# Ledger of designs, part 122: peptides against a protein of PDB entry 4M9S

Target 1, 135 residues: chain A of PDB entry 4M9S
Amino acid sequence: SRGLVGVECITPYSYKSLAMALQRCVEVLSDEDRSALAFAVVMPPGVDIPVKLWSCVIPVDICSNEEEQLDDEVADRLKRLSKRGALLSGKRMPVLTFKIDHIIHMFLKHVVDAQTIANGISILEQRLLEIGNNN

## One batch from the design tools (peptide; made by RFdiffusion4, then SolubleMPNN)

Design b1_p29_2_s2 (from b1_p29_2, 16 letters changed)
Fold by OpenDDE base, seed 3:
Structure b1_p29_2_s2 (fold): chain B 135 residues (1-135), chain A 29 residues (1-29)
Amino acid sequence: as target 1 above (135 residues)
Amino acid sequence: SEAEIVAQALAGLRKSLAELREREKEFRE
């Protein structure tokens, strides 16, 4: 299975209130947006990542395999996540990028199942190899 | 430039991914 496991977050976090707020935000997400958020766990926290690289790991079912369409769909999902409890931080200039906060990343590591993390690593690794081979 | 930003991010991502893969292997074994 893929995505966030509906597990109650029992964390020793000094940020208990934040964890509860994050849990509520995750629960109201669509399945697609929640899956996108789950795979954000494989990204390094605090780093501005271009949408092109996000598109390598975010699962999207689109009719066309064109990169532009993929990037647009991924960008829309990431934008929605950035507006819901600031799950991500976006920058438009000079390149559209998104980054995950360290605290949110730690939360995800606790609630995302191990298989999803493993799958995310495998998918991203494969896509990055393909990019490298084409360049 | 935009290309430089993407290239830099890509290099960093490859490094972090390699570290994650190593930790995963250690856990699996």
Scores: peptide ipSAE 0.414, ipTM 0.858, DockQ to the pose 0.028
Fold by OpenDDE base, seed 1:
Structure b1_p29_2_s2 (fold): chain B 135 residues (1-135), chain A 29 residues (1-29)
Amino acid sequence: as target 1 above (135 residues)
Amino acid sequence: SEAEIVAQALAGLRKSLAELREREKEFRE
C-alpha cells in the first residue's frame, strides 16, 4: 500500500512579513493537510507534478481510506492547499497536477524538520522504484 | 496521453530526487 504515517511540521521560522504569514497559514491547517504540505518539500519547485506522483509521498492513513481512494484523498488535500494562501498551484488539464512555488518551497526547507525531509526522500525513492518495476 | 505525461514527470522527478539526496547526505556528513 501507499499509505504513510503523518509527520509534524516544525515552524521555527522568524516572524517576518511573508514568513509570518506563511507560518500562520500552516498553523491553521489540519494535521493531515499540514503533513501533506510538509512533504511537498521533496518536490522540485516550479514543476507541475501529477497527482499520482504526489500520492507517492503524501501521507494517507490506510486505516481510514481504501487503497483505491488514495489518489482521490491526496487530490483533495492538495486542492485544499491550493485554496489556502496559494500554497500550491493546481491544473486540471491535460492531467490533474500540482506545483509548489519557489517561495513556498524555500519556506518549507527552513521549517520542515530535517528528519521529515530525509524520510520523504527515502519514501519517494522507494515508491518511484516500485513504479519503475511495475511499468 | 496521461501515461506519457506521468512518465515524463517521473523521469524529471527521479533526477531531482537524486540531486536532493546527494545534497542531503552532504549536509548530514
Scores: peptide ipSAE 0.413, ipTM 0.858, DockQ to the pose 0.030
Fold by OpenDDE base, seed 4:
Structure b1_p29_2_s2 (fold): chain B 135 residues (1-135), chain A 29 residues (1-29)
Amino acid sequence: as target 1 above (135 residues)
Amino acid sequence: SEAEIVAQALAGLRKSLAELREREKEFRE
């Protein structure tokens, strides 16, 4: 008998099934929403992040220079993601925040390319410095 | 207040980002 080596583990199977389900959810997203989801990988999992900070890393087309409008667009994208397979979890009160859980984050870490992750870190770092100067 | 919530989240995010940056640099080396 092979002992534990011969015992099938549910964990790998569960991970595979989850990955397939998540992949299908990602495939049906719009390009803009999929891009937003990709950059969520730079956010710490399990933390409620205000939309203001999400807007620092979520790419938005330069159709408007109004910060409020940009935040609204980001919020709409994040809301759609929260409704699609619970990719994010939203909280409205006291401030609108979104959170990525550890499972989704782990998935993104495996499927998002290294360059996108690096770019996201750089962009977020720069924007956080700018916000710090205004505080 | 909203400002306080953002400030608190910002502080945490900066710490997390610093860790991510360090890991990213290590990966490229």
Scores: peptide ipSAE 0.410, ipTM 0.858, DockQ to the pose 0.028
Fold by OpenDDE base, seed 5:
Structure b1_p29_2_s2 (fold): chain B 135 residues (1-135), chain A 29 residues (1-29)
Amino acid sequence: as target 1 above (135 residues)
Amino acid sequence: SEAEIVAQALAGLRKSLAELREREKEFRE
């Protein structure tokens, strides 16, 4: 099969349509998955982030204190998000990573409340500091 | 390895986070 190579132009209309579609996707998410998606706004778009780093910011309600279980729970949430359109892109190799695209990130920046963003930043800062101190 | 990938991602993430924090502060003020 011959692949189609083209540049998609994002117009204001396209953006509106995409925003509506994304909003619909968000609305059908569970509370925990929606929360995970919200905190994805603190991640840099277009970067493959290992699950371990995602686990630093995504709130987990159901798991033990074991790091492995934490990562597994976070991975499950991110996997569910990745199955819902273009919300996240997952890569299994060389290690399990997830990436938020720029367009999705832009959407989240507009719909996620400022307090959640601030909290996410604070939590991630703290966790990254702890990781740095433990290395 | 996972450790190497995580380490490589940390520097970029910290930089991005610092920028995001700065923007957040500017918005809050």
Scores: peptide ipSAE 0.414, ipTM 0.859, DockQ to the pose 0.030

Design b1_p29_2_s3 (from b1_p29_2, 18 letters changed)
Fold by OpenDDE base, seed 5:
Structure b1_p29_2_s3 (fold): chain B 135 residues (1-135), chain A 29 residues (1-29)
Amino acid sequence: as target 1 above (135 residues)
Amino acid sequence: SMEELRRQALAGLRRSLAELRRREAEWRA
């Protein structure tokens, strides 16, 4: 699946209008960028999250297993999303972070399919376990 | 700092996970 589905939601007009605009943005995304956006649903809204933590849930297929290259690929996707309808907000200082807005997060909660959410949860749980074991 | 941001983000991720699990449970009910 694409990770995101078109859903007609019963919402106030303002939100419905925004949802329609967001759907247009989602439709023109590449499959990989759309997937990255879908997995953003597992992130806490309104929090500046380092790219390293984004990489815990965003699927990436790269030739090298170097962490810097992994982070670079994830960052590239997140940067594209931040430039597409302001789906994310990026900061470069003190470190590169990205934040999902509450409104965007609410939208994702309605349109991301259950299987994608389940996968994201599973991946996040595994990564959090690994992080916990390293501390 | 990176450390503080990571700590805050990780805490947020745990909260989000709990909420998502709750929603997932609702789908299976």
Scores: peptide ipSAE 0.135, ipTM 0.678, DockQ to the pose 0.033
Fold by OpenDDE base, seed 3:
Structure b1_p29_2_s3 (fold): chain B 135 residues (1-135), chain A 29 residues (1-29)
Amino acid sequence: as target 1 above (135 residues)
Amino acid sequence: SMEELRRQALAGLRRSLAELRRREAEWRA
């Protein structure tokens, strides 16, 4: 699915209206999907991120040592988000990736609480260290 | 390639982390 690439707010009113619409979309999400969206704030906006890297930061209640199962669950959440108000942009080729647009990222920076951001940073740092050690 | 895509994404994450750590330091100040 396609996100908000190329969309620009030209007036304060348009931005406010968009923010309100996004807030409504967030409010109807499940707790799990809303959490996944919140942690998207730690991702670089405008970059196609493979699901494997998304799985490093998105909380999953069911811990699995099977990498494939984790990726599938994360992918499902991201797919749902991509279908809700263009919160994410999904791309299947050459590999399954998801991207957060700058405008959505900017929205999240203002609505996601500091503790959640801090947790996301900590988790991402830990997972990146693990990836680095495995190289 | 798929590997190059992952490498670029990882580099982006590292840059994002650096920025976020800077912001986090501001919260603790």
Scores: peptide ipSAE 0.131, ipTM 0.667, DockQ to the pose 0.030
Fold by OpenDDE base, seed 1:
Structure b1_p29_2_s3 (fold): chain B 135 residues (1-135), chain A 29 residues (1-29)
Amino acid sequence: as target 1 above (135 residues)
Amino acid sequence: SMEELRRQALAGLRRSLAELRRREAEWRA
């Protein structure tokens, strides 16, 4: 499945310590990685999500028509996010998964643009319907 | 198993979707 293309994350948060630190972390990200982080808001916090499901919502510019290459690109972005502070947690076994923590998720719910969230919900709903019909 | 992980993830995603839809409706009101 293909995700959305080219959406930004907004960071207007004015709270103390943690919020400021997270905002700084977000500001130093590339546009692509920041977009990936923004769409992480649609994922349930505290759940190990396989890369295949992340690829449903993570925006990727068309670099390949092959789904496997799409998943690899998504995985690379998520890996970079996992190395930037505590934005994501990766796990390799039994399959490659990534998890967003509750604190980060709560932050994203406040700073991600409403339209971005709406778009993410729409695409996720569509992809989940397709996945559900195949089971 | 991979299948169980996907099932759990899917269930979580559905819950997340419901919550986000509720919030979206509040923003548009």
Scores: peptide ipSAE 0.123, ipTM 0.658, DockQ to the pose 0.033
Fold by OpenDDE base, seed 4:
Structure b1_p29_2_s3 (fold): chain B 135 residues (1-135), chain A 29 residues (1-29)
Amino acid sequence: as target 1 above (135 residues)
Amino acid sequence: SMEELRRQALAGLRRSLAELRRREAEWRA
């Protein structure tokens, strides 16, 4: 199927039909889950990413400052996304990871607002800088 | 291993960041 401005994807659905279906999935999400999905646009598609790295970009409002609880909360959000229209793919072995498919990622690039993307970029850049300094 | 997965993921994140920065620059132009 042909996407916008030369973007093309291989799917049994037309671009319009796929977009409509995905939009419906997004609309029924909670604000927190929708926010998590929006920031998934920053992640490379088709890559199994450990929860710890997801937690670098997904905003979480938790009472505890414990790192373990942060990862658990992020994992719960990502798990819900994986169960709703297969927005993400979860894998438990060998370690818990989540992956965004190319088709979903392409959709997000077209629907996520510029400010959210900019925020995600800034957050990721800062986190990667911090990680890089420890290498 | 966990270490290898993280290494690969981080490499992917850096590539993604570069692409997103390029796109962001296009929005500002």
Scores: peptide ipSAE 0.140, ipTM 0.684, DockQ to the pose 0.033

Design b1_p29_2_s4 (from b1_p29_2, 14 letters changed)
Fold by OpenDDE base, seed 5:
Structure b1_p29_2_s4 (fold): chain B 135 residues (1-135), chain A 29 residues (1-29)
Amino acid sequence: as target 1 above (135 residues)
Amino acid sequence: SMEEIRRQALEGLRRSLEELRKREEEFRR
């Protein structure tokens, strides 16, 4: 699975059942959705993040370079993740945002490999510079 | 508002990136 370590997870959680439940949720995801979840580790927990900013780090293969299509594809992935337990929380008003909570973020810090984290940071930094220059 | 949400998100991202970079650098050493 892209961005994640093996099935066996080292957990800091006091409750083994919670860690196991999260692991099961990850295992049943598609490779694409699991990759998207892995890159969520670079997002700050507890913050409502607009889809446009999520699109900076989530790798998407689309047929068109249209920004609207990119955001739609990213939104679809994030929506699927939000339907899997409490992986993400979505809001539609006033703008479509998704939030990762502290518990899930802490889990990801232990199961996402260092290279994926490094890549996510680099990609996000580059895209944010581009967005900043265009505004 | 959209502007406020974006501002808060960007501030949070900056803080998160700084923390992740520190940890990554420590791991590399």
Scores: peptide ipSAE 0.309, ipTM 0.814, DockQ to the pose 0.031
Fold by OpenDDE base, seed 2:
Structure b1_p29_2_s4 (fold): chain B 135 residues (1-135), chain A 29 residues (1-29)
Amino acid sequence: as target 1 above (135 residues)
Amino acid sequence: SMEEIRRQALEGLRRSLEELRKREEEFRR
């Protein structure tokens, strides 16, 4: 396994708003996809992020030790998120990347617990350092 | 602080992105 343990996204929003609409979108996601979305909060909004970097924070509990397969699994999750309410924006060319928009990111900042965010940031930093050292 | 950690992590991410982009450009040439 790689990444983080899956976390459920809890929304405290009770008012009819864009947040409520987003909450409905989140509620219909699978547990795995919802977890992936939660950890997307650690990514900078408005930036096209390669799948390899997403794989640093997207929780994958059941996968092979092959990095290529891991990236494919992560990509599939991100693709599903991009199809559901445009929670993410996928781009295939020139490199497969995904981007979280500011609105979605702001929503996640409020609905994902602070501890999860902190842990995600810490792990991302660690993984990025490891990648850098191995290059 | 958490804010400082976030800043550092994002800086690292940006560096990684730059490196990947450079590699991509080199590959496309």
Scores: peptide ipSAE 0.167, ipTM 0.656, DockQ to the pose 0.018
Fold by OpenDDE base, seed 4:
Structure b1_p29_2_s4 (fold): chain B 135 residues (1-135), chain A 29 residues (1-29)
Amino acid sequence: as target 1 above (135 residues)
Amino acid sequence: SMEEIRRQALEGLRRSLEELRKREEEFRR
């Protein structure tokens, strides 16, 4: 997926400084972290989402297919994002969760590539179906 | 509680998915 690569920061924000700051934050991310951020657009803003659910949409390349390892890798990516300004907010208790704020989510809705959004939807639908069938 | 967090998250995901799907369909038109 293209994610946020090559996309200029065009937002409806009246505060140009905020949009510019977010763009700069995106530009300095690794490809993997930027991809993770792009797929965060599929998450509902303002909701504490467990890492397990984040793992449904964040692509991970790990040798082992163990669920715990997948969650750990995803958590590491999300932690890095949380350290980059206010991209994400982490919470440790009672379980490790991450939340995307409304402002960031609004930004992503405008800058994430349409194909990336489509892919994220498809992936999420598939994974949620699998989870639903297992419950 | 953990259960409440999971429930809320899943409900949120469902709503988000529906909204995104709607937007996607509109974009393809």
Scores: peptide ipSAE 0.311, ipTM 0.816, DockQ to the pose 0.031
Fold by OpenDDE base, seed 1:
Formats: C-alpha cells, structure tokens, sequence
Structure b1_p29_2_s4 (fold): chain B 135 residues (1-135), chain A 29 residues (1-29)
C-alpha cells in the first residue's frame, strides 16, 4: 500500500486546525501525488533540492527510460504539490528546486508509514552511491 | 551558483539520512 493512503492524522500538535487542514489537503490528492508527498519525508526540511535529486526518491512509472522525461514528470508532481496548501515551495532560478517546510516535514514524519520511510531512505542511499561512483 | 546549491542539497540529504537511520534504529531496539 502507498505510504499515505488511509492514514489518520495523529499528531502531538496543539494546533488541531492545522492538522485537520493538512489532512484535507492530503485526502484530495491523486494517488501519484500523495505517493510523491510521502517520499518527501526523506528530504531535509528547509533546503532547496534540485529536481534531479527529487527524481532519485519520487517513484515514477514512465514507459521511456529517458532521464529528461523522468525529471519533467517529477517536476510536474512537485509543482502540483506546491499549489495545494503550499506543501512545497518551488524556485525556478537559477535551477528548478523544491523545498519542504519544517512544519510539513514534521507532519509527514508522524503520518507516513514506517516502511515507506525505510524504503525511501534505502532508495536515496543507493542512488547517491551510484551518482558518486559514476563521477 | 548551481554547484553550491547541489553541494548544500547533498549535505542536507546526508544529515537527513543519518537522523532518519538513527531514529529507525532506536525504534527497532
């Protein structure tokens, strides 16, 4: 099952209204966008992350193995997330980057399935190792 | 610069991975 499907918002937040708002935002997402949001938990909050690095952890089902198509699809998903309650912050210059807020990240840490987090960490570690070995 | 952004991102990713793994190990123990 996908990391955020059917997850109840259980947070230690004193701000019940914020938790409810975030829950509503998650519920209206498509399955693919919700999956992308779940894997955002492995990213460091408050850091501008290039799309190329997001593509290491965001699962994309594309017919072509072309890296350009992968980056475009990932970018589209992240753009949609940025438009829904500012779940992410995007920058276009000098390169396209996206950043997760500390509050959103803390929310995800409480609601994303532990196995999804573990998988995301493993995938990211493997991809970073591959990048390091090829350079 | 683009290089600086990439460097900062990679450093952040490394720190995040270390924190997440530490918490995962603490949860399993």
Amino acid sequence: as target 1 above (135 residues)
Amino acid sequence: SMEEIRRQALEGLRRSLEELRKREEEFRR
Scores: peptide ipSAE 0.308, ipTM 0.813, DockQ to the pose 0.030; fails the geometry check

Design b1_p29_3_s2
Fold by OpenDDE base, seed 1:
Structure b1_p29_3_s2 (fold): chain B 135 residues (1-135), chain A 29 residues (1-29)
Amino acid sequence: as target 1 above (135 residues)
Amino acid sequence: AAAAAEAEREARRRALAEALARTRALLAR
């Protein structure tokens, strides 16, 4: 497992007031939670995404190769993000899902490195093909 | 039951692939 090195948010968003508020929210995150938030940019905004698909791109250091532990740790990170300034919205029923808002996604598009975005999309696409071929 | 669950998984995979294609188009701008 190549640990995805933590993504640093680099660039100021054009709307100073909203950008400053979001930047402050990002600055107080742990490095792990900030990395999880950065990879949320590869997800389609406004869509309820299951934890299983988040686990394909969220960088997690797990002590075991058990897939259940990966999904639980990812869910905990996404839950922390949902509590901090509503960076994500969680839904428990019928399946645990998380959604990124269009405003947050637009912010992340400007502050997350373009190569990280491209790599995250490629990883997610590859994992989706693997899941589709193993069923 | 298994066939219905597989059909739901496949429908969700397709919907996500389409949503990702839209996201890629937005990120390429």
Scores: peptide ipSAE 0.256, ipTM 0.754, DockQ to the pose 0.016
Fold by OpenDDE base, seed 4:
Structure b1_p29_3_s2 (fold): chain B 135 residues (1-135), chain A 29 residues (1-29)
Amino acid sequence: as target 1 above (135 residues)
Amino acid sequence: AAAAAEAEREARRRALAEALARTRALLAR
């Protein structure tokens, strides 16, 4: 029995249609949720990322210095993104994590400004070093 | 139990750092 490796012929049409559908999903987001989605491009695709690491790069206008409130607001934004067009995949157990899909990540790489990507990577790297030194 | 939990946290941190390094290399291209 030769397994037909179904070459999913991703026709250029399927890619263009998907890109248009994703663009439409982005256009109907709030400015805050769209900003959160833009910074999702700095995360490794296909990896379950804890909310604490998302909070390092997701911009939040919270007046409180309480890390707990930051994580909650970030989690709410990421939950909204997970409900709209499956832009993210949320997992609650054992730890609350969110994952960006490779297709969404590839889309974001082309539509997010290069300076935003560079800044987000730099911030994330710095915060990871700080977390590694404080634990 | 505490030492095992810390070792797991460190393993997750290392795996993430490696995944981020790969992503950075993909974005720089």
Scores: peptide ipSAE 0.275, ipTM 0.759, DockQ to the pose 0.016
Fold by OpenDDE base, seed 3:
Structure b1_p29_3_s2 (fold): chain B 135 residues (1-135), chain A 29 residues (1-29)
Amino acid sequence: as target 1 above (135 residues)
Amino acid sequence: AAAAAEAEREARRRALAEALARTRALLAR
């Protein structure tokens, strides 16, 4: 109970200006932070997602098998994205979460290739099943 | 085709919501 379907009617002109601003923000990211942003497209927009779910899809080259170090590195990437162009919004309490806005999510759907989206969905679904079976 | 795509999107949204609820329950321990 409680759907808030906020349909923000953005004019095509506002969308073009925002898309150009977002493109410029994305161009100055590191390859690593840009990759993390690309995989944000698989998350539901407008939802506060815990860092553990982000770590299922954000690629991190860590030599350690410690899940805690993975979550910390992912959290640092998401914090950088939150500070840069408001690409994400972070919330610290009660649990560290990040949210992608509908507008940013719509932008990513146009700039991220369909194969990367499909792969990210498949990876997330597999990891969610693994987490569900370990409980 | 459109109804099937909407049903798949809804099923995915429910699965993510359930996974989110499980993750929150784990983090509360």
Scores: peptide ipSAE 0.146, ipTM 0.647, DockQ to the pose 0.023; fails the geometry check
Fold by OpenDDE base, seed 5:
Structure b1_p29_3_s2 (fold): chain B 135 residues (1-135), chain A 29 residues (1-29)
Amino acid sequence: as target 1 above (135 residues)
Amino acid sequence: AAAAAEAEREARRRALAEALARTRALLAR
């Protein structure tokens, strides 16, 4: 799946400075962290989302079948994004959660491919059904 | 067409938010 290879940030908004700052932040990310950021667009903005739900949509190539290692690797990616230009906001208590801000989400809606968004929603919906049926 | 596409995206966002809320409640147990 082609990560964000074509960020033509045509922002119709007076946010040229913010869009340029965000673009620079995205350009210096690893391919993995940039992919994680792209899939963050499927999350509702302003909501504290547990790491376990992020693990449903963040693409991780894990060499181990251990669920704990999946959540840890996803958490590490999200922590890097939270430190890099405040792309996400992390909370540790009561549970480790990450939130995408409305401004970042609005940026991602313009730069993330529509097929990536559709696929991410479909994957999340499927995983949520699987979790709901196993409880 | 653009208004219909945005309305569909909004409906999907709402359904996703509701699904996430249910999942959060399940994971809190």
Scores: peptide ipSAE 0.149, ipTM 0.630, DockQ to the pose 0.024

Design b1_p29_3_s3
Fold by OpenDDE base, seed 2:
Structure b1_p29_3_s3 (fold): chain B 135 residues (1-135), chain A 29 residues (1-29)
Amino acid sequence: as target 1 above (135 residues)
Amino acid sequence: DAARRAAEEEARRAELEERLARTTELLAK
């Protein structure tokens, strides 16, 4: 996936300073964390999403070959993102969840590569179907 | 040509927004 588009993206925000601040936050991320942030766009904003569902779309290292290991790696990435300003908010009770802010989500809809968004949606829909069939 | 490309990109983004809305509905079920 191509991930996030650079600063050449036109911001929909009236206050361009906010977009610039967010872009700076994105630029200091590792490649892995930036990729995770890109795929966060497929999640509904303002909703506490369990790590299990995040793991459906967030790319992980090839060394993570077990479901438990996948969830742990995803959780670590999301935790790092939650420490970068208002990118994500984490909650441990009743279960470990993460939430993307509406403003961040709106930003991502414009700066993430369209093909990346499309792929993320497709993957999530497929995984949700599988989970639903297993219940 | 630039106007056409811009219109195509806008249509593409609009379609993605609709898909995101559907995904949200799936998660809510």
Scores: peptide ipSAE 0.438, ipTM 0.851, DockQ to the pose 0.040
Fold by OpenDDE base, seed 5:
Structure b1_p29_3_s3 (fold): chain B 135 residues (1-135), chain A 29 residues (1-29)
Amino acid sequence: as target 1 above (135 residues)
Amino acid sequence: DAARRAAEEEARRAELEERLARTTELLAK
């Protein structure tokens, strides 16, 4: 089981129309989905990322240590986010991937606290090294 | 003091940008 603690976007930002619209979208999310969105900031924008790589940083608390369940839970969260306007874009073929838009990514870089971003980067780098060493 | 804090925040953000660039390269492999 991988138990990553969820985070919230609490960094202040300027009052603007775009920020207001995005804030409304974020407010209707569950705590778990908001945490997933926060950690999406560590992914490169405009790139179709496989669910397996998203699972490296998305906080998930699962009872089973099965990797398949981890990927499925992450996919479900990302699917919910993709249904919330322009937060994410999903692609089913040839492989299930999700992409964060540049404008959303830019927003997250300012509203997600710096420590959360730093932690997410560290986690991603560590997991990527582990995957690389196991191949 | 405000100017110093602003400079420190900018430096921190610049460091994060650099780290994000490195992770992007790792993901490309």
Scores: peptide ipSAE 0.434, ipTM 0.850, DockQ to the pose 0.039
Fold by OpenDDE base, seed 3:
Order: structure tokens, then C-alpha cells, then sequence
Structure b1_p29_3_s3 (fold): chain B 135 residues (1-135), chain A 29 residues (1-29)
């Protein structure tokens, strides 16, 4: 089982300064990477999520419908995001996973369009049901 | 009018928060 991690806000000023820095980081992203970051809002903060689950919600245009190719492309996007400050944290072993920080998650909940969040949740729930039914 | 719209947006955000909680439970299974 997986759970959420709570983080206390330091000061209003510190949070605002961090938000400004995050906004600058978001502005220099490609459209594809920015889209990937937006859908990261549907993941629980502070939890190591395997790439397979990220691939359920990260939109990718690939020629092949094979899951392996999808996972590779998603992993590349998440790797790029992890190199942009504190957007994501990656682990390679034992399984490739990525984690969104609580503060980043709070930022995304505020700046991502509500319909995008709703769509991401719906997509993830549908894919999880499919995975569960096929196992 | 503006207050009503703000309240509606807040209610929508609250519903999304509840849905996120349910999704987290699904991920834990």
C-alpha cells in the first residue's frame, strides 16, 4: 500500500518565492514536457510511482501502441523534468520510479486547469481498472 | 455575482480533491 506525505509550509514569503521560481522553470519547458508536468498533479505527492503508472496519464504521440515504447518515451520526459530543479525525483533501482514533491503538487493543484485535472483523474482510474481486470 | 462564481470554483476544487483521494486508494491496491 502507498500513502501521502504531509509537509508544513515554512512561511508565506518562502512559498511565494518558490512558486515564482517554479513558474520560471515551467515557462522554459517544451509543450510536451509542460503537459507531462500538468498531469503529474493526479499522482499522490511523496510516493515513488513506477513509470508504468505514469504512462497511464502522460499524453504521448507514438507510432507504436506497444507499452514498452510508451514507457520509454514517458521515462524520457520525466527524466527531463527531474533535471529541472525540484520538479520530480527519480530512482532507478530496483524499479524506475518518479516522485512528485508535496510543494510542487500544491503548486500544480493551483495552476493546472480544473478540467485537465478532472480528465487526468478519469484517465488514471480507467487505466487502473483495466490493469486490475487483466491481472 | 463574483462571490457566487468563486464559491462554485471552490466547490469544484473540493470535489477534485475528493476524487484525488479515491484515486490514491486505488493506487494502493
Amino acid sequence: as target 1 above (135 residues)
Amino acid sequence: DAARRAAEEEARRAELEERLARTTELLAK
Scores: peptide ipSAE 0.431, ipTM 0.847, DockQ to the pose 0.041
Fold by OpenDDE base, seed 1:
Structure b1_p29_3_s3 (fold): chain B 135 residues (1-135), chain A 29 residues (1-29)
Amino acid sequence: as target 1 above (135 residues)
Amino acid sequence: DAARRAAEEEARRAELEERLARTTELLAK
C-alpha cells in the first residue's frame, strides 16, 4: 500500500448547480492551478492521497528538479485549490494528503480534455511502476 | 456524422473509465 486511505464523501448539492459554480471557480484560477486541477481527474475520488503520489501527475515547470522542492510546489498548488470552493480537501496528519470529492471528480471527467486524461493516466501508471520497482 | 462522432467520444470516455479503474488498483497496492 502507498499510504492511501479511503474516505466516503456525501454532498447535498445537485450536479447541475455545483457544476455551474465550479466552472466559475475554474475560470478564475491561474494557469498552473487550473492545470493541477485538471490532472486531479486521474486520482480516485474519496481517497486521501499523499503529496508524493500527486507529484507524479501535477505539472511543475518552475521549481528545482529536486524531489523535496517538487513536492513542496505541488503541495502549495493543492493547498490553494483546497481554499477555492473546496475543490480539494487537505489533511496534515499523519501524512500530508489531499482528496478529491466524488462530485468534483465527476465534473472534471466531463470538462477535462480526453487526451489530457489519457496522458495523465499514462504518466501516473509509469511513475507508479518506477516507485514500485524502487521499493 | 454527428451521431458517429458522439458514439466515438462515448467509447473513448468508456475506455478512460476502465483505465482509471486500473490505476486505482495500482494505487491501492
Scores: peptide ipSAE 0.435, ipTM 0.849, DockQ to the pose 0.040

